# Peptides against a protein of PDB entry 2AKA, part 33

Target 1, 299 residues: chain A of PDB entry 2AKA
Amino acid sequence: MEDLIPLVNRLQDAFSAIGQNADLDLPQIAVVGGQSAGKSSVLENFVGRDFLPRGSGIVTRRPLVLQLVNSTTEYAEFLHCKGKKFTDFEEVRLEIEAETDRVTGTNKGISPVPINLRVYSPHVLNLTLVDLPGMTKVPVGDQPPDIEFQIRDMLMQFVTKENCLILAVSPANSDLANSDALKIAKEVDPQGQRTIGVITKLDLMDEGTDARDVLENKLLPLRRGYIGVVNRSQKDIDGKKDITAALAAERKFFLSHPSYRHLADRMGTPYLQKVLNQQLTNHIRDTLPGLRNKLQSQL

## One batch from the design tools (peptide; aimed at target 1 N293)

Design b2_p17_6 (made by RFdiffusion4)
Pose (drawn by RFdiffusion4):
Structure b2_p17_6 (pose): chain A 299 residues (1-299), chain P 17 residues (1-17)
Amino acid sequence: as target 1 above (299 residues)
Amino acid sequence: ATEIERVEELIEELEES
């Protein structure tokens, strides 16, 4: 049903101002990743426009509830900017930065208050993800020293919930067994039943190595599987993001890599969008029947 | 359909609150 994701989108809007309540548990996807995993690039490739804050270290300092709606037209709206239509995605980036600073005292700390961004685009399938602060060790920023723990605690508030699917994002050019995202997913989902794996930067692996065993779901098995993507950034004449060319380059990469050509149809951003739309829809279908009665008891 | 309607009613009550 094309209606399940929109229904939950209304619930997320309604609960955007309701503070943390460990018992409230909407069906949704939380995006979890180490700061080196490239999770912003994954989201920007869904949208086809650069729109997320840039900077060293942390990009998301408040949970971003990103609601992507397939549309013939292309624009964005924030729940906190009633009625305004954003058509220039640079302004979208600037609003994310401004609304975040409006809330965060220190210009580098974090807050649990979500920003609710809805994007209508021909480049997206109906899909909703909650992007969360990336994980890191060295609090190299400017306050606070326990920032690693504040981020981990905020992530745990989301992913310890049973209805929260986990999109664990890890770079291929690292030790995947040591992935911060996969490790935290294992802490709360030991059976790997509600974690979807994303492997980025496949084109940056060392010469003569590949991530075939993980992509084939053999080395670090997850019930919902792994999807690989690459960010082969292409810019148009104006120096701006060209998503059609970037997706073609990604398709060329998988078709030409001897380790991946047999999986190409199950890799890449378009396929990832398809998978997330499908899994999120089925998950909502599964959890909606008991939802109304459960919510009343938990509020 | 009924389940969706009930959820929509909840949403309306939350907006009015």

Design b2_p17_6_s1 (made by RFdiffusion4, then SolubleMPNN; from b2_p17_6, 10 letters changed)
Fold by OpenDDE base, seed 5:
Structure b2_p17_6_s1 (fold): chain B 299 residues (1-299), chain A 17 residues (1-17)
Amino acid sequence: as target 1 above (299 residues)
Amino acid sequence: SSTIQEILDLIKELEAS
């Protein structure tokens, strides 16, 4: 069943080549969340490498189609520079920044044109995600004053599609009732059928508070549930803390926390990868007949 | 049309998996 995702990657590449990635209702997972919600850290933890642009404000300024492929070797490839294999993930980060700037300029503007990145690794499950710009209300630098709405409009191109699953990333140290990710998910998925909740920054919650009710799917229920993760702090990232060590610390966190110990086997980045792989695979299977029929009608 | 057919062929491969 895992082999369905690589085939969908080929479909996605074909659609990207014709510039219809956002317009086509392909089975995919869109990653949404406010700025600083921890989206980049989650994705980097999947790969086990630092490879995404970092900084304050909007770092993702183009949709990033991230195709993870389980392989015996580790390297990355971009659709816009075929034939070049990246083994240094710092170079991957630089290429993302360069390609983003090439299209948007240096004014930190946004573009709806995706960057397609494929990562081969023995440490990943087959998984395709679309990383979207973080929602914000405050323009930074020379961004246009309506950047908030530009981002929202871009997100809506993806999350309104019936075949799009939504990975809603929310920090636990903020009021979930005000979560940008959950708000947009609720807007386009009122019944919570397509939304997977990710709760970050559980380790940054005030002592005496916890997100147990959320993680148990009791507070704001989603059909597909919630998964808590613990990412590296910004200090740890700047200090180049090893992701492997961070994953071990994450496991220890859940096992040792009184409020989360009973959930530990259904928490953490590795479990999240597994769930997303399974859910995407099942979603592909469920949506293919409809996609086929739609395409056949266009012949 | 050619692209659509290519996509349909890929879908057939998916369905066969």
Scores: peptide ipSAE 0.229, ipTM 0.829, DockQ to the pose 0.135
OpenDDE base, seeds 1, 2, 3, 4: peptide ipSAE 0.215, 0.220, 0.213, 0.179; ipTM 0.819, 0.828, 0.814, 0.808

Design b2_p17_6_s2 (made by RFdiffusion4, then SolubleMPNN; from b2_p17_6, 7 letters changed)
Fold by OpenDDE base, seed 5:
Structure b2_p17_6_s2 (fold): chain B 299 residues (1-299), chain A 17 residues (1-17)
Amino acid sequence: as target 1 above (299 residues)
Amino acid sequence: SEIIEEIEKLIEELEAS
């Protein structure tokens, strides 16, 4: 039996080729979170490479369809640049920036037109994510004053779809009750059926505080639960700290923390990858009935 | 048209899996 995720990837590519974008109701995982919530770091940790644009404000300005494919080789390919294999992930970063600027200009505007990036790696599980612009209330650069609403509208085009799972990324060092990710997820998924919670920055919480209740799914219950992760600090990212070393440190963090030790086997980036792979696979299988009719009606 | 045919084929493969 062929893997379902790669098969859906081929569908995504085909639809992208005919100009279908956010209106597709394909099984997928949309990544949502506020500015600086740690979304980019989570995605880079999956790949084990630095390849996403960084900076202040909104760095993701177009949806990024990130297709991770387990392979014996390591390289990246863009749908808009077929035939070119990228082995230097710094060039991948530059291509994302260039392709974004080509469409949006250099004014830090946004576009709903996706960038499709496929990464082959021996270090990944099959997994497709749609990275969306970070939610923000403050325009930067030459962004329009209503950029907050433009971003929100873009996100809604994805997360309102029934077949869209939501990876809600929230930092632990902020009030989770005010999490932009969890708020938007609750708005479109009030019963918490499609939302997976990711809690970042657990290592940055004040002494004497923890997110145990959240991670145990007791505070804001989600059917699919919460997974805590520890990303590299901004200093470590700027200093080009090795992601492999960071993943080891993450494991050590959970094992050594009094509040999280008992959860350690269900925490961390590697576990998150596994869960997302399984959940996406199962979700594809569950949504296959009726998919044909839905897709045909959209063609 | 070729892309549409490919999409249909992929849908069939999905349903058969």
Scores: peptide ipSAE 0.175, ipTM 0.818, DockQ to the pose 0.135
OpenDDE base, seeds 1, 2, 3, 4: peptide ipSAE 0.134, 0.131, 0.146, 0.101; ipTM 0.799, 0.798, 0.802, 0.776

Design b2_p17_6_s3 (made by RFdiffusion4, then SolubleMPNN; from b2_p17_6, 9 letters changed)
Fold by OpenDDE base, seed 5:
Structure b2_p17_6_s3 (fold): chain B 299 residues (1-299), chain A 17 residues (1-17)
Amino acid sequence: as target 1 above (299 residues)
Amino acid sequence: SQTLQEIEELIQELEAS
């Protein structure tokens, strides 16, 4: 039996080819979070490579359909340039930037037209994520004054879909009650049925504070729970710190922290990847009934 | 179109899984 995630990937590619855009109710995981919440770092940690654009302000300006595929080889492919295999992930980053600028211009504007990127790697599980622009209130560069609302509207096109799971990324060193990710998730998923919480920057919390209550699903309960992760610092990213070393440090962090040691086996990037793979697979199975009718009605 | 036919086939395959 063929894996369900790759099969849905083929559907996504086909719909992209006909310009269906975001008006699809395919089983998928949308990644949402405020600016600098750590979304890009989480995704890069899955791959084990630096390949996403970095910078201040809004970095992701088009939806990025990131299809991770377990393979014996390591390379990336874009749907917009079929046949070209990227083995240098710096070139992947440059291609994302170039393709984004091609559509949006250099004014840091946004576009709802997705970029489809498939990454083959022996170090990944089958997993598809839709990385969405980070929520922000402050326009940068030549962005329009209403950029906040443009981003919000774009996000809503994805997260309002019933078959869309929401990966809500929130930094622990900020007030979680004011998390942009959790707020938008609560708005469209008030019962917390479709939302998976990711808590980043646990290593940046003030001494004597922790996010234990959140991670134990006691503060803001989600049916699918919370997973804490520790990303590389901005300094480490700029310095090209090895992701493998960072993942080891993450494991050590949870094991050695008094507040998180008991949760360590259910924390960290590798565990998150496993959970997302399983949840997406199960979600696909659950949504299969009626999928044909839904998809046909959208064509 | 060929793409639409492919989509239909993929849906059928998905439902059979």
Scores: peptide ipSAE 0.253, ipTM 0.853, DockQ to the pose 0.135
OpenDDE base, seeds 1, 2, 3, 4: peptide ipSAE 0.234, 0.238, 0.231, 0.211; ipTM 0.843, 0.846, 0.842, 0.835

Design b2_p17_6_s4 (made by RFdiffusion4, then SolubleMPNN; from b2_p17_6, 6 letters changed)
Fold by OpenDDE base, seed 5:
Structure b2_p17_6_s4 (fold): chain B 299 residues (1-299), chain A 17 residues (1-17)
Amino acid sequence: as target 1 above (299 residues)
Amino acid sequence: SSEIEGILELIEELEKS
């Protein structure tokens, strides 16, 4: 039942127009993770295009409401420039950067005002995500010294909402116990009811180590479980490695890895898309009555 | 209030789906 998500997109657009996106408890998925956790790569893999800003520091500096819509054609649209269809995804990236800089300036500051991007594609499932700034402890460039807390406050505006699902992105090549994503998720969702774990960089783990226990939901259990993915390396991204080829390599990775082959059917970017689509759809259905009642009480 | 009414209409449309 993918038809609910496009309708929620209209709802989301309406809320965005009145500036209440952060204040309303809309059914949505917020993407959280530390810097360099692989969030941008996951999102780009969904679209199959390079379209997000890249960098060593804080890349996402405004919430990005990414609305994926299955369509016969491929193009992108921004809510802030209605009527303009982007078919070159490099131009999409540039527009995100320009629109971000327009509000935040060139000092790499952040703003809680969302950018709304809709992508139509035959290669996507209906899915809406809110990409949030990566958590950091160290300011870069001319960022304010309290940037860590500014980011945290921004994230909390989303993840504290009961109707917000949390896509927690954690790299496997770091200690999961120190995952910024899982820490914030545990803080606002202590019972693990709203959190979906994504484990990136499985291909970068040291020889003799694996994340099997995590992926089997045995180490840090989440009701909604964990999904492992393999993204392009930074070298591959810089070299413009094709995402389609990367997805094939991801599949091969899971199938051939002795620790993950038994999980292969429940791993990888395509499976993650399906799960998120299904979970969001169900979540919308479950939360709409409550949202309706809340809004009616405000009349 | 008009904005809320519009939103409610969208929700009703969703519920019909």
Scores: peptide ipSAE 0.217, ipTM 0.823, DockQ to the pose 0.136
OpenDDE base, seeds 1, 2, 3, 4: peptide ipSAE 0.202, 0.216, 0.195, 0.181; ipTM 0.817, 0.823, 0.810, 0.807

Design b2_p17_7 (made by RFdiffusion4)
Pose (drawn by RFdiffusion4):
Structure b2_p17_7 (pose): chain A 299 residues (1-299), chain P 17 residues (1-17)
Amino acid sequence: as target 1 above (299 residues)
Amino acid sequence: SSAVQEALDDVQSFLES
């Protein structure tokens, strides 16, 4: 039903101002990744526009509830900016930065108060993801020293919940067994039943190596599987993001790589969008029947 | 809150349909 994701979108809007309650458990996807995993690029490739803050280290300092709605027209709205329509995605980026600074005392710390961004676009399927601060060790920023723990604690508040599906994002040019995202997913989902794996930067692997075993779901098995993507950034005449060309380059990569050509139809951003839309819809279908009664008891 | 109640009413109506 094309209606399940929108229904949960209204619930997320309603609960955006309700502080942390360990018992509240909406069906949703949390995006988890190490700072080097390229998780922003995955989201920007869904939207087809650069719109996320840029900077060294942390990009998301408040949870971003990103609600993507397939549309004939292209614009964005924030729940905290009632009635305003954003058509220039640079302004969307600037609003994320401003609303975040408005809340965070130090210009580098984090807050649990979500920013609720809805994007209408022909480039997206109906899908909702909650983007969370990326993980890192060296608090190289400017306050606080325990920042690694503050981020981990915020992630755990989301992903310890049973109805929270985990989109674990890991770069292929690293030791995937040592992926921060897959490790934290294992801590709360030991059976791998509610984690969806995303492998980025496949085009940046060392010469003569590949990630076929992980992509085939053999090396680090997850029930919901892995999906590989690449960010082959193309810019148009004005120097801005050209998503049609970028997606074609990604498609060319998978079709031409001897290790991946047989999986190409199950790799790439369009397929990832399809999979997330499907899995999120089925998950909501599964959890909605008990939801109303359970919520009353938990509030 | 009123926004939470409105959203719960939508969930109830959806389940009754």

Design b2_p17_7_s1 (made by RFdiffusion4, then SolubleMPNN; from b2_p17_7, 9 letters changed)
Fold by OpenDDE base, seed 4:
Structure b2_p17_7_s1 (fold): chain B 299 residues (1-299), chain A 17 residues (1-17)
Amino acid sequence: as target 1 above (299 residues)
Amino acid sequence: SSEVEAALAELDAFLAS
């Protein structure tokens, strides 16, 4: 039995080297969501490290192909600087920012050219995600006035691909009917076949309200369902609350909440990782035969 | 590229198994 996710990782790396990533329908998971929806926190919780750029406005400005690889050691590597092992994840963050600025300049523009980051860790399952820029409606700083549309166009390059699964990240403390993530997912996946819903900020909902119906897949049903998570607050992040403690708090949240207790074993970041690993693996298995045929026709 | 060819070879090997 061969590990399918690492196989696709090698394909991704190979095609990135020749600049054809955007044209290939590789089996992958694209992460979409509005700004401040909690996407970065979800990804960092998978790794157990703070390593993604932070700040106001658009933080992710290039697609980030995040390849998580279970390993006995913990370090990160970038495809653009092979051979350099990063053990300090602050340096990883700085490299993402530097590499982004190298291509986009200092005006906080965006580029569709991916950054490929591989993270080896004993704390991760094999999982590859493509983190995409957060959807926004308001330009900030020196961003072009059409930045909203530039971001959307970039996202569409990924999420319109038939072999692309969509991890739609939506905050529970906002109107889910107006979720940017769910809207774009509905646009390209109207039958909800490729979309996995993630509901963040469940701990920030108004007292007396809950997202039970959404999490039970009764509202806006997705074939692949919804998974709720609780991320660290910005205060917790600034206070350097460790992710391990946050994951424990997340578990406690679901177990102690009257509306979510019965779902607790199917909620939280660890469960999300497991589900994504399984779904991606199965998806790769199903799509590889077709991918081979397509590749043969293009070469 | 050689990397693409190698990756495709691995894919072929998997699909042949």
Scores: peptide ipSAE 0.138, ipTM 0.783, DockQ to the pose 0.727
OpenDDE base, seeds 1, 2, 3, 5: peptide ipSAE 0.134, 0.129, 0.128, 0.133; ipTM 0.784, 0.789, 0.787, 0.790

Design b2_p17_7_s2 (made by RFdiffusion4, then SolubleMPNN; from b2_p17_7, 10 letters changed)
Fold by OpenDDE base, seed 5:
Formats: C-alpha cells, structure tokens, sequence
Structure b2_p17_7_s2 (fold): chain B 299 residues (1-299), chain A 17 residues (1-17)
C-alpha cells in the first residue's frame, strides 16, 4: 500500500503535463484556510525545511502540488524544471516565487495553474497535498478588487471533487465558528466525510481558554476528526528557529497543557503527517477501482 | 502522451492484482 501515493503522483504529473490537473478527480488532499491560519507552517514542518514564500497577506498565489516522498536522500524537484535537483531549500522558495511571478506577474494576482513540487526526504512520509491560496476578504497592494472571489472559485475547483480530501486549517485564537476553512468545507462536505480539521495557534489562546471541545470532536464534529498543532511564531520563522526544536516544543506543549495532555498522543505535526499518509493511502485504495474508467473518459 | 499511457498502465497493473 505504500506505493499507492507514488502511483497517484505519477498520474498527477502526467495529467499536469497535459493541463488536466484541475479537472481530474484524483485522490488528493487540498489544504484550505484563511490567510495567516498557519497552512505554510504546517507544510514546512512536514518537510523540516523553510521553503515556502512568506509575507503579509496572500503568499500562495498558485496551487502548490506538494508531493512528499520518503527517500534516503533529501532534495526537491519541480515538474516545470525536470532534471534539476534542489538541495538548498532557500532556492526552492526562490523558484516558487519566480515561477509564481512568471505566470501571475508582480501584481500579487493568482493563477489556477499548479506548481508541482516533489520533495524527497528521509524525514517525510509519502504524502501529497495541494496547498491553495489563503482565503481573504481584503485585497492588498495591487490585487484585483475581486480577489476574494477569485480565490474562492479556485478553491472550489479542488474541494468540490468527490475524491478530494480537505485539510481545513483553522487558528484556535480566532472564532472557530467563523473559520473560513470550516465554512468552505461544510459547504462542499456538509456531512463532514472528506474533511480533516487542523487547529493551529493553540499556544496563542487567551489564558483560561482552550480548544479541548474542538479537538475532542465535540463542537463541530468531523468524521475524520481534528488534530491540533503548534507552529513556529512569525518571530521564530524570521529568526530562523530550527523546525526540529519547534517540533520538540510542540510535543512539550501538548504534554504539559492541562487541557490537552490526555490528547497529546493524537496531536502534533508528526501525528498529523502519519494520519494524513494513512488516510490518503486508504482513500486512494478506495477510489482507484473507479478511477481508471473515469480518467480514460477524460483523456 | 507517453507519460499518461505509462501511468495508466501502472494503474491497470495495480488493479489487476
């Protein structure tokens, strides 16, 4: 079963090459959330490297198909520059920025054309995620006035697909009832069958408050449940705080917190990665029998 | 494309197991 994710990766690459990626209902996980919800930090924590664009407002402006592949070596490859191996993840970040700007220009606009990035690492499980632009209501800079709707329309191209799992990333220090991620997930997955909740910023909650009811799946139940994570602060990111140290701090946070200690073994980035690998693998297995004929009809 | 055909062939092989 460990080979199912790589198999789908090859399908994704093949279909991306023919411009069919957005129209195909491949088994995948789309990552959704508001701006500053912590999506990029979750993805970087999986890799253990800083490699995603950072900044205020919208940072992800194209879908990023992030294919994590367990390997004995560590390097990255882009589908748009085949044969080039990136071992410096700062160069990976720069390539994402350059390739984004090549298509969107410098106006901070968005494009539905995916960037396909494969990361080989001994520190990852096989996992494919589609990072999507953060939902926003306010245009920044020279963004078009309708940027909110453009982002929503882009997200809908992915999350409406039946074979798309939804990683809904919500910050705990904001009203969860108003979570953009959970709202869009509920719109397209009203029964909560395809949605996995991620709760970030648990360390930034007001004293005397906690997200226990959410994490115990009692407030807004999802079939696939919720996983809490603690990401690096923006200060820590800017200061280049080591991700390994951050993951250790995350573990300590859950173990030491009175409200979360009993959940600690089912929380944190490493557990999230494991769950996503398992869920994606199982989802692929369940969808593959019908996939062949469907895909053939779309070619 | 040859890449699509190869990927589909792998899928067929998997489904035939």
Amino acid sequence: as target 1 above (299 residues)
Amino acid sequence: SSEVEAALAELDEFLAR
Scores: peptide ipSAE 0.138, ipTM 0.802, DockQ to the pose 0.791
OpenDDE base, seeds 1, 2, 3, 4: peptide ipSAE 0.125, 0.120, 0.128, 0.123; ipTM 0.788, 0.790, 0.794, 0.785

Design b2_p17_7_s3 (made by RFdiffusion4, then SolubleMPNN; from b2_p17_7, 10 letters changed)
Fold by OpenDDE base, seed 5:
Structure b2_p17_7_s3 (fold): chain B 299 residues (1-299), chain A 17 residues (1-17)
Amino acid sequence: as target 1 above (299 residues)
Amino acid sequence: SAEVEAALQELDDFLAS
């Protein structure tokens, strides 16, 4: 069972090759959240590299199937350019941007066609995430005025699938009751069976406030609970602060914070990665027996 | 495709184990 995630990765690749990825109910984790919620930072922290496009507005404009694979070597490979190994993750970022622009053009539009990126690293656990465009209400560039609904429709193609887990990313420095991530999760998962909550920007909350009740799963309960993380600030990202140093600072934050110290061992990016690996593995194990015939019929 | 068939075979092997 230790290799179930790689098995599903091969299935994902095979189905992507035939253009049916969005129509399949493969066990996977879809990442949802508003723009600037911190999704990209969470994913980069898993890899320990800067490799995702950055900017204002919509950063992710195509679904990114990010397959993390524990390996003795460190490199990335795209499904659309097999055989090319990327060891410079800046080149990975550039390839994502180029491949996105190739399909969407330069108008900052979106496309439902996934980009499949596999990252081999000794610093990751096996984990597959589908990074989805950030929810927004304001068009940027030459985006159509209905871009909000286009994004929502794209997200719904993933999160409505029964075998899709939802990683709902919400910033703590905003009203959690109005979280775009939690709203869409509640819409498609009203019983909170498939949703994992991630709370970012805990370090940016007003003095005297905290998200303890949320992190303790008391405010908006999810069966799979909440995990808090502290990402690099935009200043740190622009200054190319080392992710390893940021992870150490994250650990220090939780250990030293009066409201979170008791939760520190169940918080932070490394713990999140571990939990997601375990939950995805178990989810795959539980769903595959009932998926075989369904998948065959969809070919 | 060969890739799809190979992936399905791996799935079948898993389910049979």
Scores: peptide ipSAE 0.165, ipTM 0.813, DockQ to the pose 0.808
OpenDDE base, seeds 1, 2, 3, 4: peptide ipSAE 0.142, 0.151, 0.155, 0.133; ipTM 0.800, 0.808, 0.809, 0.794

Design b2_p17_7_s4 (made by RFdiffusion4, then SolubleMPNN; from b2_p17_7, 6 letters changed)
Fold by OpenDDE base, seed 1:
Structure b2_p17_7_s4 (fold): chain B 299 residues (1-299), chain A 17 residues (1-17)
Amino acid sequence: as target 1 above (299 residues)
Amino acid sequence: SSEVEEALQEVDDFLES
């Protein structure tokens, strides 16, 4: 089953080439969360590189199909510029920004047309994620007043699909009952069958508080559970703290925290990668026969 | 699309193996 994710990647690429990616119910993981929830940091931690656009407000303005592929070499490729290999991840970031601006213009609008990015690396497990725009209620710059609803409509194109798993990213330093990610997940997955919870910013919680009950799946239970992660601080990001060092600090955080030490082996970015790889692989296995039959009937 | 047909063939090959 180790080759199932690359197999679906080929389907994704083929459908993207004909402009039908968003309309097909491919087995995939959509990443959802409020702005500043830590989605970009989680994805960058998987790769071990800084390569996603950064800034205030809406940063991700197009769906980003991020295909991670374990390889002996490290480079990135975009579907929209086939044959070009990127080895400088700053150039990857710039290409995402340029391609986003090409379609959306200068008004910071959004587009449902995905960007397809494949990253080959010895430091990743095979994993495909669809990063979606962060949910917001406040338009910025020249964004239309209804930007909140435009984002929601875009997200719904993905998360309403039966074969879409939902990676719901929520910050621990905010009331989880008000999590944008968990709200939208509950709306489309009321039984919590397709949702995987990620809890960020555990290191930013007020002293004397913890997210133990959430991480133990006791407060807002999901069938697929919750995984806590610790991302680099904004100061660390600005200072370009090494992600490898940050991962070591994350491990230390969980091991040394009285509320989380007993969960430490089931927390952190490396464990999250393993879980997502396994979950996606199994999900593809379960859905692919039905998908094949459906696609064959449409040819 | 020829690309879709090719990708679907790879799926078929996998499922038959």
Scores: peptide ipSAE 0.319, ipTM 0.867, DockQ to the pose 0.761
OpenDDE base, seeds 2, 3, 4, 5: peptide ipSAE 0.296, 0.308, 0.292, 0.293; ipTM 0.860, 0.862, 0.856, 0.855

Design b2_p17_8 (made by RFdiffusion4)
Pose (drawn by RFdiffusion4):
Structure b2_p17_8 (pose): chain A 299 residues (1-299), chain P 17 residues (1-17)
Amino acid sequence: as target 1 above (299 residues)
Amino acid sequence: SEDIERVEELIEELEAS
């Protein structure tokens, strides 16, 4: 049903101002990744526009509830900017930065108060993700020293919940067994039943190595599987993001790589969007029947 | 359908509150 994701979108809007309550548990996807995993690039490739804050280290300092709605037209709206329509995605980036600074005292710390961004676009399927601060060790920023723990604690508030599906994002050019995202997913989902794996930067692996065993779901098995993507950034005449060319380059990569050509139809951003739309819809279908009664008891 | 209507009603109550 094309209606389940929109229904939960209304619930997320309604609960955006309701503080943390460990018992409230909406069906949704939380995006978890180490700071080096390229998780922003995954989201920007869904949208086809650069729109996320840039900077060293942390990009998301407040949870971003990103609601993507397939549309013939292309624009964005924030719940906190009633009625305003954003058509220039640079302004969308600037609003994320401004609303975040409005809340965070230190210009580098984090806050649990969400920013609710809805994007209508022909480049997206109906899909909703909650992007969370990336994980890191060295608090190289400017306050606070326990920042690693504050981030981990915020992530745990989301992903310890049973109805929270985990989109664990890991770069292929690293030791995947040591992935921060997969490790934290294992701490709360030991059976791997509610974690969806995303492997980025496949084109950056060392010469003569590949990630076939992980992509085939053999090395680090997850029930919901792994999807690989690459960010082969292409810019148009004006120097801006060209998503059609970027997606074609990604398709060329998978079709031409001897280790991946047989999986190409199950790799890449379009396929990832399809999978997330499907899994999120089925998950909502599964959890909605008991939802109304459960919510009343938990509020 | 019924569950969807019941959840919409809940959303309306939350907005009105």

